# Ledger of designs, part 52: peptides against a protein of PDB entry 5VZU

Target 1, 271 residues: chain A of PDB entry 5VZU
Amino acid sequence: GRTLEDIFHEHMQELILMKFIYTSQYDNCLTYRRIYLPPSRPDDLIKPGLFKGTYGSHGLEIVMLSFHGRRARGTKITGDPNIPAGQQTVEIDLRHRIQLPDLENQRNFNELSRIVLEVRERVRQEQQEGGHEAGEGRGRQGPRESQPSPAQPRAEAPSKGPDGTPGEDGGEPGDAVAAAEQPAQCGQGQPFVLPVGVSSRNEDYPRTCRMCFYGTGLIAGHGFTSPERTPGVFILFDEDRFGFVWLELKSFSLYSRVQATFRNADAPSPQ

## One batch from the design tools (peptide; made by RFdiffusion4, then SolubleMPNN)

Design b2_p13_2_s4 (from b2_p13_2, 6 letters changed)
Fold by OpenDDE base, seed 5:
Structure b2_p13_2_s4 (fold): chain B 271 residues (1-271), chain A 13 residues (1-13)
Amino acid sequence: as target 1 above (271 residues)
Amino acid sequence: PYLPPLVFYSFTD
C-alpha cells in the first residue's frame, strides 16, 4: 500500500505539474475580470478586501473577504488546480464563536476537533429547525371558503356547579441559572498556537488571536471534482490578518491584507 | 515540509 507520505509526494508532484501547465497556459489566454472591493459597513468584523493567503502546497493565493450580515465569505481571486477562481473558499458563521482553550490545551488537536464538531452539530440542528418553520408556513394558506352553514338553534345546556377548591401549590420557579455570557473580552487577544499535527507553511503566524468562529472551507479534487465543504475555524488575529484551520485536512492557511491601494477598485454605489 | 494536499480523498479501498 502507498504510505500517506507517498500519496502526499505524488499529489505534490501533480500539483506542481498542474500549476506549471496553468501558468504556461496563462501566457496565451489571459481573461481580465474587474474586481471590485466590497464597501465597508459599520457592522463588518474587520474592513473587507483583498487578502493574500497561503494554501500550503498551493502557495500564495488571493482571496476577497466580504461580509454578509452574520456571515463572512472568502472568495478565491486566484484559482488553483483544485478550486477555480470565483469559488467561496471559506464561509464563516459569525453567529458561532469558537472558544479556544488555554495554550496548553490548544496543542491538543482532539480538543479543537471536539469543539468544532459540537458547533457543527448545533449549526446542523439550527438549519433543520429553520427548514421546518419555512416549510410549515407555506402549507396553511389554503383559502377556506367558509360556506355559511345555517344557524342551528343553540340549545341551553344546564349550569353545572361550582366546587373545585384552588390548590395553592406554590411551585418555586427554579432559578434558571442564566449561563453567564462570559463578557466577550473583545479587546484583549488570547495566546494562540496551532494544534500538534496541524500543518502550516511556516511557523510565522500570529501567536495571539482576537476571536475565532466556526466556518467551512471548500475542498475539491483536481479539476474541481467532488467539491465539498469541510469544517474549520476562522481565526481573527487583527484588522489585517486572519487564519483558517482546515480541521479534516489538519492544515492552516494564513491570510494577510493586501496593503496596496487600488485606484477605482471600489464597487460602484448601487444607484 | 510540504503541506498535505487540500484534497486527498483517500478513497479507502
Scores: peptide ipSAE 0.029, ipTM 0.703, DockQ to the pose 0.027
Fold by OpenDDE base, seed 2:
Structure b2_p13_2_s4 (fold): chain B 271 residues (1-271), chain A 13 residues (1-13)
Amino acid sequence: as target 1 above (271 residues)
Amino acid sequence: PYLPPLVFYSFTD
């Protein structure tokens, strides 16, 4: 039988060959597509723009991060042997924040897996319910013929008055200990560590994160075969860095902002 | 250690 090592070597050879084919095909048919930077909005989690990622064995990738209301999107600017340029590598649901446990429990992959899969199930339920509300909302546009119901005269029901007594019972106001809503520590990053068994290209990732969100990542075979979306965690480290944990792949991708000013990179104003 | 490729291993047995 093929060993896992044999399968890994065969795959690495195929990946190198595919990279060589793509780089050699640059001489034949490069379609250059102009990219525009997304406009920044006040409600954007961070400034949108270009990020340099480390994506498994594929090497360095460029992803455009953009915000779309309560969703964020990572769009591939560079293609790889599996996923062509222009595809949505990651889709982030900014409605579904993931709370990381303490550092000890963050090392447990099964704990992270549990948390992510619970959020995945909630997202699935919300999609099913929202599909029903959109269905039921169309049915009730029956023309309510507003028949003018005649104003029947309100009969004057009578005034009866009786006496009842003044019982004093001075029940002490139990101090409702207002559960101090722990102020959402929006500003203080929490300690961050990758779970044991999650592969990172390097150990040089931020050890503090601001917040995490549920998301899905796109995976495919070579030549964009059998594309599917897998569950993951978007990790915001700072204004210039985010990560994505690919749960099923047990891998971590780090993305860092491209610190370049592009002339004429602004989207043309919608005329 | 080489990172496993982000390849969908379709184990089509």
Scores: peptide ipSAE 0.029, ipTM 0.699, DockQ to the pose 0.029
Fold by OpenDDE base, seed 4:
Order: sequence, then C-alpha cells, then structure tokens
Structure b2_p13_2_s4 (fold): chain B 271 residues (1-271), chain A 13 residues (1-13)
Amino acid sequence: as target 1 above (271 residues)
Amino acid sequence: PYLPPLVFYSFTD
C-alpha cells in the first residue's frame, strides 16, 4: 500500500513539475507589476518588507509583510499553483497574543491546538458582536423633532440632621500582599520548539521566539479552488525572521527577510 | 518528513 510519505512525495514531485511547466511555458507571457515597499511606522511590530518563505513542496516564495493597525498581513509576491500572487497568505491578529506553554508542553500538539482554538472562538465572538453594533447603528436616524422639554421646578434643599458619635473600632489592616504582577517580559525571548507531528522543511529554525499571535492562513486547491482560512500561529523570532504554524495542516513555514536594499522602492508620498 | 503541501488536496474518492 502507498504510505502517507509516498503520497506526499508523489504530490511534491507533481507540484515541482507543475511549477516548472508553468514557469517554463509562460516565461515569455509574464506581466510585471512594480511593487512598493510599505512605509514603516514606529508602532510596527518589526520593519515591514519582503521575506523569503519556505513552503515545503512549493520551495522558496516571496511574501510582503505589512502592518495595518492591530493586524499584520503576509501578501504573496510570488504565486503558486494554488494561490496566485497578490493574495494574503497570512493574516495576523496583533490583538490576540498566543502564550506558548513551557518547552515540554510545546511538544504537545493538542495543547497548542487547544490554545489556538480558544483564541479562534474569541475572535469569532468579537466579530459577531461588532457586526451587531454596526447593523443597529444605521437604523435610528429618524428626525427627532425637538419637542421643548418643560421647565420642571427647583425642589428646595432640605436641612440639618445631627451629631452621631465616633465609634473607635480599630480593625487591624490585613496586609493584602498585592501579588506583584510580574511585568510581562515583553523583551525576553522564550524557548521555542515545534510540536511533535508538525512538519518542517528542515529542523533549522530559531529555538527562541519573542512573541506569538493568532493568525489565519489561506489554503486552496489547484487553480485557487475552494479557498479557505485555516487557523494558525504567527511566531516572531526576531527583526528579520518569523514563522507560521498551520494548525490544521500540521506544518510550519519559516520566513526570512530579504536583505537587499532597493532604490526607489518606497511608496510615493501621498501628495 | 515532507511538509504536507499547502494544497487542499480534495481526496476524490
């Protein structure tokens, strides 16, 4: 019988062949669009820009990382057989930090799955509540005719009542030991390991991460069929490296900054 | 260990 490994190997060979055929046949028909680097803002989690992603069977891809308030986006600069260029391969919710467990419990895929799915449910609830507020707010602009409110009279200030005595009861101040909220060490990296059963292209990924966030990745069939968002974890390693754990796919993608300097690649200043 | 493709392979039965 074919092993799962045989099926994945055959599928990887097919994807490499499809990519080779596509690039070789259409090389003369490629349309080029100028890409501008997103402007950097002081509040950006890291400098926005181009990153080289490793997608297991697809090989090397280029993604633009950009920041949009409390969201980050990975936009495909290179397309693949499933997801065309210009699609948002990852969407990161910077409101929803993922707290990874200790290094021992990080090996447990079910623990990571639990944490991510709890955050997914919160995001879903917030979207439902925000959708209701946006719907109700548009209906009630009926013209309120300003009926003149009648002047209700000033009721008088009642008086004086008296002296009651100072009972001394010296209740001892119980020392409420304020549990010092350890300041969330926003700056120190934590040990990082992939869960058992999460596939990586190689084991050469950073073993320390700065912070993690909830996100969704885009998946699709060949020709962008049945596109859907799958839950995952954005792992910030450093200024130049991030990862994405595709939870349902049990896969990890590593992204590394393109260190090339581009002249005149900045977005034109809004006039 | 090969990464599962980011391909939703519909297993056609």
Scores: peptide ipSAE 0.031, ipTM 0.706, DockQ to the pose 0.030
Fold by OpenDDE base, seed 1:
Structure b2_p13_2_s4 (fold): chain B 271 residues (1-271), chain A 13 residues (1-13)
Amino acid sequence: as target 1 above (271 residues)
Amino acid sequence: PYLPPLVFYSFTD
């Protein structure tokens, strides 16, 4: 029986071999695609742009972070043997903030797992409810067959009278206590540590985080076989660094901003 | 310790 370590070693060798084969094909016609940086918006959680990520056995990758209302997306700029370039490696729901426990309880993977799975269930319920509203709204657009209903004559129904009784009933205005949207506490940096058993390529990750959000990560077999979205945690460290905890994979990816200034990388103005 | 790849290894073999 292969040990888990043997399987991981064999798989790492396969990934290295696949990269070696791909890079050894220098005689192949390379197709280059120009990438544009997304425009920054005032409501963006951080400045959008290019980030370098470290994935366990895959090594260094480049991801574009962009914001789309209450969602953020990490799009692969570099492909790997499993997930090609242009795929959304992470999707973040900025509606669903995750509160990390204290530093002691952050070491407990089962506690993080519980918190993430509770948020996943809420997201699933909201999607089902919103799917019902969208389903009922589409059912009413049955084709109005404009049958030309004939012009039946306007009967002059008469003018009945006046009586004016002024019933005073002073219904008390029920104080709808507007649930004060607790101002999204601009999180004073919380101490951060990875749970025990979560693998990180580098132990040099930020030990303080600003905010965490629910998200999903894309996983696939070689050649983009059986692509699936798994639950995870987006961790904002600062303006230039974020992480993603892949819950089911028990893995952490650290992303750091590419500090290079790109000339003419802005999207052309729509003419 | 080798880090698990972001690979869904289909353990089907």
Scores: peptide ipSAE 0.029, ipTM 0.704, DockQ to the pose 0.031

Design b2_p13_3_s1 (from b2_p13_3, 9 letters changed)
Fold by OpenDDE base, seed 5:
Structure b2_p13_3_s1 (fold): chain B 271 residues (1-271), chain A 13 residues (1-13)
Amino acid sequence: as target 1 above (271 residues)
Amino acid sequence: EDLTVPSSAVLDF
């Protein structure tokens, strides 16, 4: 029978061959698009820009990290046989922090899976609730009532209504103990290890992370067939490094900032 | 070398 190693080797060979075919066929049909670096904002989690990522057998890829309010996006600058250039390879919800357990429990894939799936269900609930509010607001354009004609001012008299005593129902204000959101200690990194059974191309990943967030990764078959978003974890290591755990794929991608200075890559200021 | 399964290997099964 084929080993898992044989299947991975054959699949890697196929991906290399596909990449070679695509690159060689386009030698005469190159469309150049100018890439603009997004401007940095004070509220950005880290400086936006170009990162080099590893997609296992796909090899080295370039992604643009950008921030959009409480969302971050990794946009593919390089395509692969599955996901074309310009697609959002990762979407991060900066509203939904992932709290990693201790280092011992971080080795348990099922524990990480539980945490991520619980956050996924919260995100789905919030989307359903917000979808209902947006739906109900459009329905109440009631019919324009026809202007009734100006009927005359009848002057009828002020009848004295009686002196109903206000009952002093002293309802005690129940102290809603606002669960003090412990201020996320944004400053101290926590020990980080990949769960057992999560594949990493390199064992050389940062062993300390600053924070983690819920995210989704884009997966597809060859030629961008059946594209879907799978749950994952965005891991911020530092200002220049982040990771993504693809939960369903049991894989980890490491992204490192491209240190090259680009002249004239700034977006034109909105005039 | 630990070959990370690319996204496609989940869809081809």
Scores: peptide ipSAE 0.022, ipTM 0.684, DockQ to the pose 0.041
Fold by OpenDDE base, seed 3:
Order: C-alpha cells, then sequence, then structure tokens
Structure b2_p13_3_s1 (fold): chain B 271 residues (1-271), chain A 13 residues (1-13)
C-alpha cells in the first residue's frame, strides 16, 4: 500500500508540477490589472493593506485586507491551484466577537468548535429574521389602480386665530443610559494558544491576541472545483498580524503585513 | 482519508 510518506511525496510532486504548468502557461498571455490599496478609515480595526500568508504546501500568498462597515475581507492577490486571484479567501463578521476561554480551555479544540458553531447559528438566525422582514413588506403592493379621483374644489379653510397658552409640562429627561461604548481598552492582549490538533506551518505565532471574530474561509478543489465557505476564527494579534483558524480543516494561517512602501498605490480620489 | 484536502488553507502532511 502507499505509505503516508509516498502520498505526501506524490502530492508535493503534483503541486510543484501544477505550479510549473501555471507559471509556464502564463508567459504566453499575461493580463495585468493595477491593484489599489483600500483607503484607511478611522473606524477600521487596523490599517487595511497587503498581508503575506502561508498556506501549507502552497507556500507564500498575498492577501488584501479591507474593511466594509461591520465586515472585513481578505481578497487573494496571488492565486493558487485551488482558489484563483481576486477571490475572497476570508470574510470576517465584526459584529460577532469570539470570546476565547482561558489558556487551559483554549487547548481544547471541541471548546473552540462549540463557541464558533454557536456564533454561526446566531448569524444564521439573524439572516433568516432579516429575510422575513424584507419578504413581507413586498407582498402588499397590490396594483393601486389609480382611479382618477375627480378634482374636488379647494375650499378656502379660514385663518383661525392665535391662542398661545404655554403648557409648562416639565417632562423629566429620561436618562438615556448611553450604552457606554466600552472604550477599546488598550488592555494587555489575552493569552493565545492554538488548540491541540490544529496544524500550523510555523509554531512561531503570537502568544497574545487583542480580539477574535467569527468568519468564514473559502475552500475549493483544484481548478476552483466545488467552492464552499467553512467556519473559522479571525484572530487579531496586532496592527501588522492576524490569523485565521480554519475550523473544519483544523489549520491555522498567519498573516503578516507587507512592510514594502508602494508609490502611487492609493486609489485615485473620485473626481 | 485523502490528506490532500483540496484547499488553499490546508497544510499537507
Amino acid sequence: as target 1 above (271 residues)
Amino acid sequence: EDLTVPSSAVLDF
């Protein structure tokens, strides 16, 4: 029978051959598209831009991180044999924070899985409720046959007078308890460890994180076959580093900011 | 199980 080592070698040879075929075929018909950096907004979780990630055997990939209100997106700048360039490799829901347990319970993959699946179910419920409100509102526009109601004459309503009694009703200002936006505590990041059985290409990942969010990652077969979105966790480590835990794949991807300065990479201001 | 998970995110071991 094939050993695990034989399967690994065969697969690595296939990936190398695929990379070689792709690179050699592209030499005949390169389409160049200019990439612009997304504009930074004050409410962005971190500065948007280019990040380098490592996807296992695929090696180094470039992802553009951008913010879209309460969503973040990782868009592939480099394609691979599974997912072409321009696809959204990750979608992050900034409304749905993941609270990691203590460091002992973070080692338990089943605990992380439980937390993520509970959030996934909430997101699904909110999408169903919002879909019902949009559906019921459209049904009652029966065709108002605009019967031409005859132009009844403008009766001049008389100018009745001025009497201005100032009722002093001293309605107590109900204390609108301003939900104190808990200031984003520049607090010490929480201790972070990968669950047992989550694979990382590099064990050198940050051992503290600022916050985590629910997200989904895109997976597909070779040639972008059977693309699907799997649940995961976006982990913000710092201004220049984030991770994604691919829950179903039991894998972790670390993304680090590309420190290169790009001249003329800003989108032209809409004139 | 085919460890060749067809995903850009998988570590092939």
Scores: peptide ipSAE 0.026, ipTM 0.698, DockQ to the pose 0.035
Fold by OpenDDE base, seed 2:
Structure b2_p13_3_s1 (fold): chain B 271 residues (1-271), chain A 13 residues (1-13)
Amino acid sequence: as target 1 above (271 residues)
Amino acid sequence: EDLTVPSSAVLDF
């Protein structure tokens, strides 16, 4: 029988061959599309822009990170044999923060899997509930019967009553020690390690992360066959680095900002 | 050698 190693070698040879075919096709016909950098907004988690990332055996790829309210998107600028350019390789839900455990429990893949799957279930429930509210709100435009203008009720009079006394009772101000909600120390990153059995091409990933969010990654077979969204974790390290843990694939992709100044790369102002 | 399974390749198994 083929070993897992034989199948991985065959797959790596196929990927190398496909990359060679794509590279050799540059001599024939290329469709060029201008890339525009998304405008930065004050509420963006980090500055949007181009990031270089690693997709396991696919090697170095370019992704555009953009923000859309409480969602972030990674759009492939470079295609690969499985996912073509212009596809959304990652979709991040900035409403659903992932709280990583302590450094010891972060090594446990099953613990990370539990946390992510619990968030995935909450996201599914919220999508079902929001679908019901949007459905019910359209039905009850019953005809607004023109209820007749109710008559002006009269200005009746200023009646009297006088009395009651000024009871003193000096209840002591109980010192409600408002437990000052320590402002979530938004500045100190937490220790970060990949779970055991999560593969990374680059072992030189940041060992401290700023925050994590639930997201989905796009996977497909060669030629974009059977495309599906799998659960994962977006990890913000800093202003210039993020990662994505592909949960089902047990893989990690590191993304680093492209440190280049692009002239005339801003989107044209909507006329 | 941890054969980094390409994320996209798992569908071919």
Scores: peptide ipSAE 0.025, ipTM 0.684, DockQ to the pose 0.038
Fold by OpenDDE base, seed 4:
Structure b2_p13_3_s1 (fold): chain B 271 residues (1-271), chain A 13 residues (1-13)
Amino acid sequence: as target 1 above (271 residues)
Amino acid sequence: EDLTVPSSAVLDF
């Protein structure tokens, strides 16, 4: 039987051949579209902009990170054979923080899988509940004819009285030692390691992360066939680096900010 | 070198 390594080798050869064929077709009509950098907002988790990612055998890709209220989005600037340019390769729910376990338990893929799938189920429940409220609100605009029903006089219910008694009992306040919630030191990153069996193209990923969030990644076959969203973890390392763990794929993508300064790349102010 | 199959490629198996 083919080994997993044989299958990966064949797939890489196919991807290289596809890229070679596509780039050797000099008669292709190229369409250029101007891309504007997203404006930065005060509430943005990090500065929005261009990030370079590595999608395993696909090589270097460019993703635009942008913020949309409680959601972040990675939009493909470069397409690949599976996911075309302009697609949202990752969608991050900034309402659903992932709390990573200690460094020992972070090595356990099943523990990360459990945490992510529990958050996935909460997100699914919230979407079902919010869908029900939006459905019921449309039905009740029946014309309320405003008949003016008359002002009945509210009666003066009376003055009840007085009394007394004093009882003392001085039960000692048991010192409930309030476990001091250590203020989450907003500045110190937590130790980070990939779970065993999660493949990374580069072993040189940051070993400390600031925070993690639930997200979904877009996957598809060649030609954007059967596109679906798979669960994952967005990992913020620093201002210039984030990762995405593709849970079902057992893979990790590292994204690093494009340090190039673009002159006149700001979106025109909405007039 | 563990050839990390990129996320998009999994549907080709």
Scores: peptide ipSAE 0.025, ipTM 0.689, DockQ to the pose 0.042

Design b2_p13_3_s2 (from b2_p13_3, 7 letters changed)
Fold by OpenDDE base, seed 4:
Structure b2_p13_3_s2 (fold): chain B 271 residues (1-271), chain A 13 residues (1-13)
Amino acid sequence: as target 1 above (271 residues)
Amino acid sequence: DDLTVADNEVLKF
């Protein structure tokens, strides 16, 4: 049978050919858009900016990482035959931290899959509950009843007094043992390894990670057909490196900061 | 074990 490697090689050739055809046929119809770097905020998980990402057979792509409150987004700056430039390749929910198991259990793909799918179901439940509260508020446009006339300013009646009884009831403070959220040791990364059967374009990925979060990746057929979001894991390695595990695709993308300094790449200050 | 990785599905990203 064809090996997984043979399949990847054939598809890599096809994707290179497609990329060549697209670039050569549309060279005369290129629209250029200026890219601005996102402003950095003190609450950003890492400095936002340009990263070079590995996308399996597609090769290297440029992604803009940006922060939007409790969400992070990876936006394709370069596109491929499946996902065009300007699409959100990854969307990260910074509310939903993923706890990786020990290094031995991290090699088990089914364990990672279980953890991610449990978080996916929580996110789905929260979305359903929040959808119900937004629906009920719109119904009471009661009829615009007519403005009745300005009724007169009736009077002042006064002052009655003071009675002060001091009922003591000493309700015992139930020691809610606040499970001390062990202060996430922001400084010491945990050992990291990819699960068996997750493909990485490069085996030279960081073997220590700081934090992991639930996220979704965008997938589509050629020409952006049938686009869907698949579950995955955002892995923060350091200030300049993050990863994304595409769970359903059994693939890993490594993103490394573009170290090039761009002159005048800052967004114009909002006037 | 025929890893019939359906050709096009693994590479949609």
Scores: peptide ipSAE 0.208, ipTM 0.711, DockQ to the pose 0.025
Fold by OpenDDE base, seed 1:
Structure b2_p13_3_s2 (fold): chain B 271 residues (1-271), chain A 13 residues (1-13)
Amino acid sequence: as target 1 above (271 residues)
Amino acid sequence: DDLTVADNEVLKF
């Protein structure tokens, strides 16, 4: 039988051939699009910009990270045979934190899966509830006929009333033992490890993360066929590095900031 | 053979 290595090699060869075919089809007609860096906002989780991401067998891809209120987006600047350039490879919900377990339990893929799928269900419920409120407000504005009816005036009046009384009663202050809110360790990164069976292109990823969020990744067949969003975890490591765990694919993408400075890459100020 | 479809799924991203 073919080994997993043979299958991987055949698939890598197919991906290389597809990349070659796609590049060679454009030999006679190249279209260039200018890309602008998103402006930084004070409330951005990290500085937006270009990152190099690991996409398993596809290799390194360039992704633009941008912030949109309570959402972050990774947009492919480079494409592959599955997901073309300009697609949102990842969409992150900054409202839905993922609490990673301790380092021992982080090795358990089923535990991470449970945590992510529970948050996915909450996000679905919130979307359904918000969809119902928006639907009922299109009340039938039936044609209000113009009927003219009249002016009546009336005026009255005045009155006063009074006093009542004082009652005492002195209920005792029950000592609510304030459960000491453990200071949210907002500043100290937690130990991080990939679950067993999650593939990474390199074993060299940060072993400490600041925070995690629920997100979705885009997947598709060759030629962008049957595109769908799969659940995952966005991991913030530092100002220049984040990860995405593709839960269903059992894959990890590491994103590292492109350190190159680009001249005239800022969006023109809206005149 | 169902194995060939599953292995192609890992690379859809």
Scores: peptide ipSAE 0.269, ipTM 0.735, DockQ to the pose 0.029
Fold by OpenDDE base, seed 3:
Order: structure tokens, then C-alpha cells, then sequence
Structure b2_p13_3_s2 (fold): chain B 271 residues (1-271), chain A 13 residues (1-13)
């Protein structure tokens, strides 16, 4: 039978051949588009910008990280034979934090899978409930028959009613203890390790994380065939590094900020 | 159990 090494070698040869074919086809007609860096906002989880991501056998790709309210988005700036440039490689739901277990239980892939699938189910329920409220509200606009506007009777100005004394009912303002959102103590990052059986291109990944969120990754066959969203975990390590665990693919992508400064990369101010 | 690494799965992303 083919060994795992033979299979890996064959797939690497096919991937190299595909990359060569795609590159050679582009030499005949290139369309250039200027890419602008997203503007930074105070509420952004980290500074938006360009990251260098690891995509298993595809190698290194450039991804733009941007923030959209309670969502983060990774957009491919470079593409591969499966997912072309301009596609949203990852979509992160910043409303749905993933709580990692202790370091021992983080080695268990089934435990991570359970946690992610439970959050995925909550996200689906919230989408169904929000879809029902939007559906029921539109059904009751029966056609208001435009009954003809009856003539405006000139309502006379009614007179000065008198001096009702203000009762001093001193309702104590109930102290709405604004639960001071304790500023998320920039506490010691949680110890982090990949589950057993999750592949990483490099074992040199951060061993502590700040926080994790539910997200989805885009996967497709060669030529962007049958594109689908697969569940995963966004892992924030620091200001310049994040990860994504592709749950179904059992793969880990590490994203590191591109430290190069670009001139005129800021979006033009809306005139 | 032959882990048939389904030929295209590892490369889908």
C-alpha cells in the first residue's frame, strides 16, 4: 500500500504543480488592485493589519486581519489552489469566547472538539431566534387601504389649567451598581498547548494565550470547488500573533504580524 | 483502521 510518506509526497508534488500552473497562467493577464490597511479602532482586539499565516502544506500566506464590530475577519491577500486571494479564510465571533481547559485537558482533542461544538450550537440557536423575530414582524403589514383623509377640524386652543403642587416623593435613586466590568486584568496568559493529533508546521508556537474565540475557516477543493465553513478556534497570543485551530482538518495555523512598514497603505480619508 | 487520509482533506485550506 502507499505509505503516509508516499501520500504526502504525491500531494506535495500535485500542490507544487498546481502552484506552477496557476502562476504561469497569471503571466498572461494580471489585474492589480491597491490594498489598504484597515483603520485601527480603540475597541479592536489588536491592531488590524497584515499577518503571515501558516497553511500546512501550502506554506506561508498573507492574510489581512480586520475588525467589524463583534466580528474579526481574516482575508487572504495571497491565494492557493484551494482558496483564492480575496476570500475570507477565517471569520471570528468575538461574542463567543472559548474557555480552554487546564493544560492536561488541552491535550485531549475530543475535549476541545466538545467545547467548540457546544459553542457552534449556541451560535446556530441565536441565528434561528433572530431570524424568527425578523420574519414575524413583516407579516402584519396588511395593505392599509388608503382611506381618504377626513377634513381637519380646527381644534380650538384649550385654556390654562391650574397649579398642581409638585409632591416631593423622594424616591431614593436605587444605586444601579454598574457592575464595573473589571478591566480584564492583563493577567498572566493561560498556558497553551495543541491537542494531540493537531498538526502544526512548526512546533515553535506561543505556549501561553490571552483569550480564545469561536470562529469558522473556509475550506474548498482545488479550483475553489464546494467551498464550506468549518468550525475552529481563534487563539490570541499577543499583539502580533494569533492562531487558528482548524478542528475538522486537525491543523493549526500560526499568524505573525508583518513588521514591514508600508508607505501610503492607509485608506484615503472619505472626501 | 487505515487512516485513509482522504486524499484532498489535508490540503483544503
Amino acid sequence: as target 1 above (271 residues)
Amino acid sequence: DDLTVADNEVLKF
Scores: peptide ipSAE 0.249, ipTM 0.728, DockQ to the pose 0.026
Fold by OpenDDE base, seed 2:
Structure b2_p13_3_s2 (fold): chain B 271 residues (1-271), chain A 13 residues (1-13)
Amino acid sequence: as target 1 above (271 residues)
Amino acid sequence: DDLTVADNEVLKF
């Protein structure tokens, strides 16, 4: 039978061949699309921009990170054999924070899987409920009932009654000091480790993270065959680094900001 | 178990 080494070797040969075909096609027809950097907004989780990622055998990839209200998106700037340039490689839901367990339990892949799948189910429920509210709100164009005429100013009446009893009782205000839930200090990084069995091309990933969010990644076969979205975890390390855990693939991708300043990369102001 | 890792390397993301 084919060994795992034979399958891996054939796959690597196919990837090299595809990369060679793509690079050789550049001599014949290059479609250049101008890339504009998204404008930064005050509510953006970090500065939007270009990040370099490393996906296993495929080498260096460039992703544009952008923010769209309560969503973030990673858009492929570099295409690859599976996913063409311009596709959204990751979609992040900034409403659904992932709380990582302690460092010991972070080593357990099944614990991370449980947490992510519970959040996935909540996201699915919210999408179903929001679909129903948008459907029902269009139905009640009830008939415009005729404006009733301005009814008159009727004036009157008057009177009375009386009584005054004063009862004192001075019940002490028990100072229920509502322990103000200290807003979880958004600044303290939590210890971070990959679960056992999650593959990382780079063992030199940050060992502390600021925040994690639920997201989905786009996966496909060669030539963008059978594209689907799989659940994952977006991990914000710092202003210049994020990761994505591909849950079903048991893999981790690290992305680092491209530090190069691009002149004239700002989007033209909408006239 | 090991077969699922190799099959997942074929599915790029």
Scores: peptide ipSAE 0.024, ipTM 0.672, DockQ to the pose 0.029

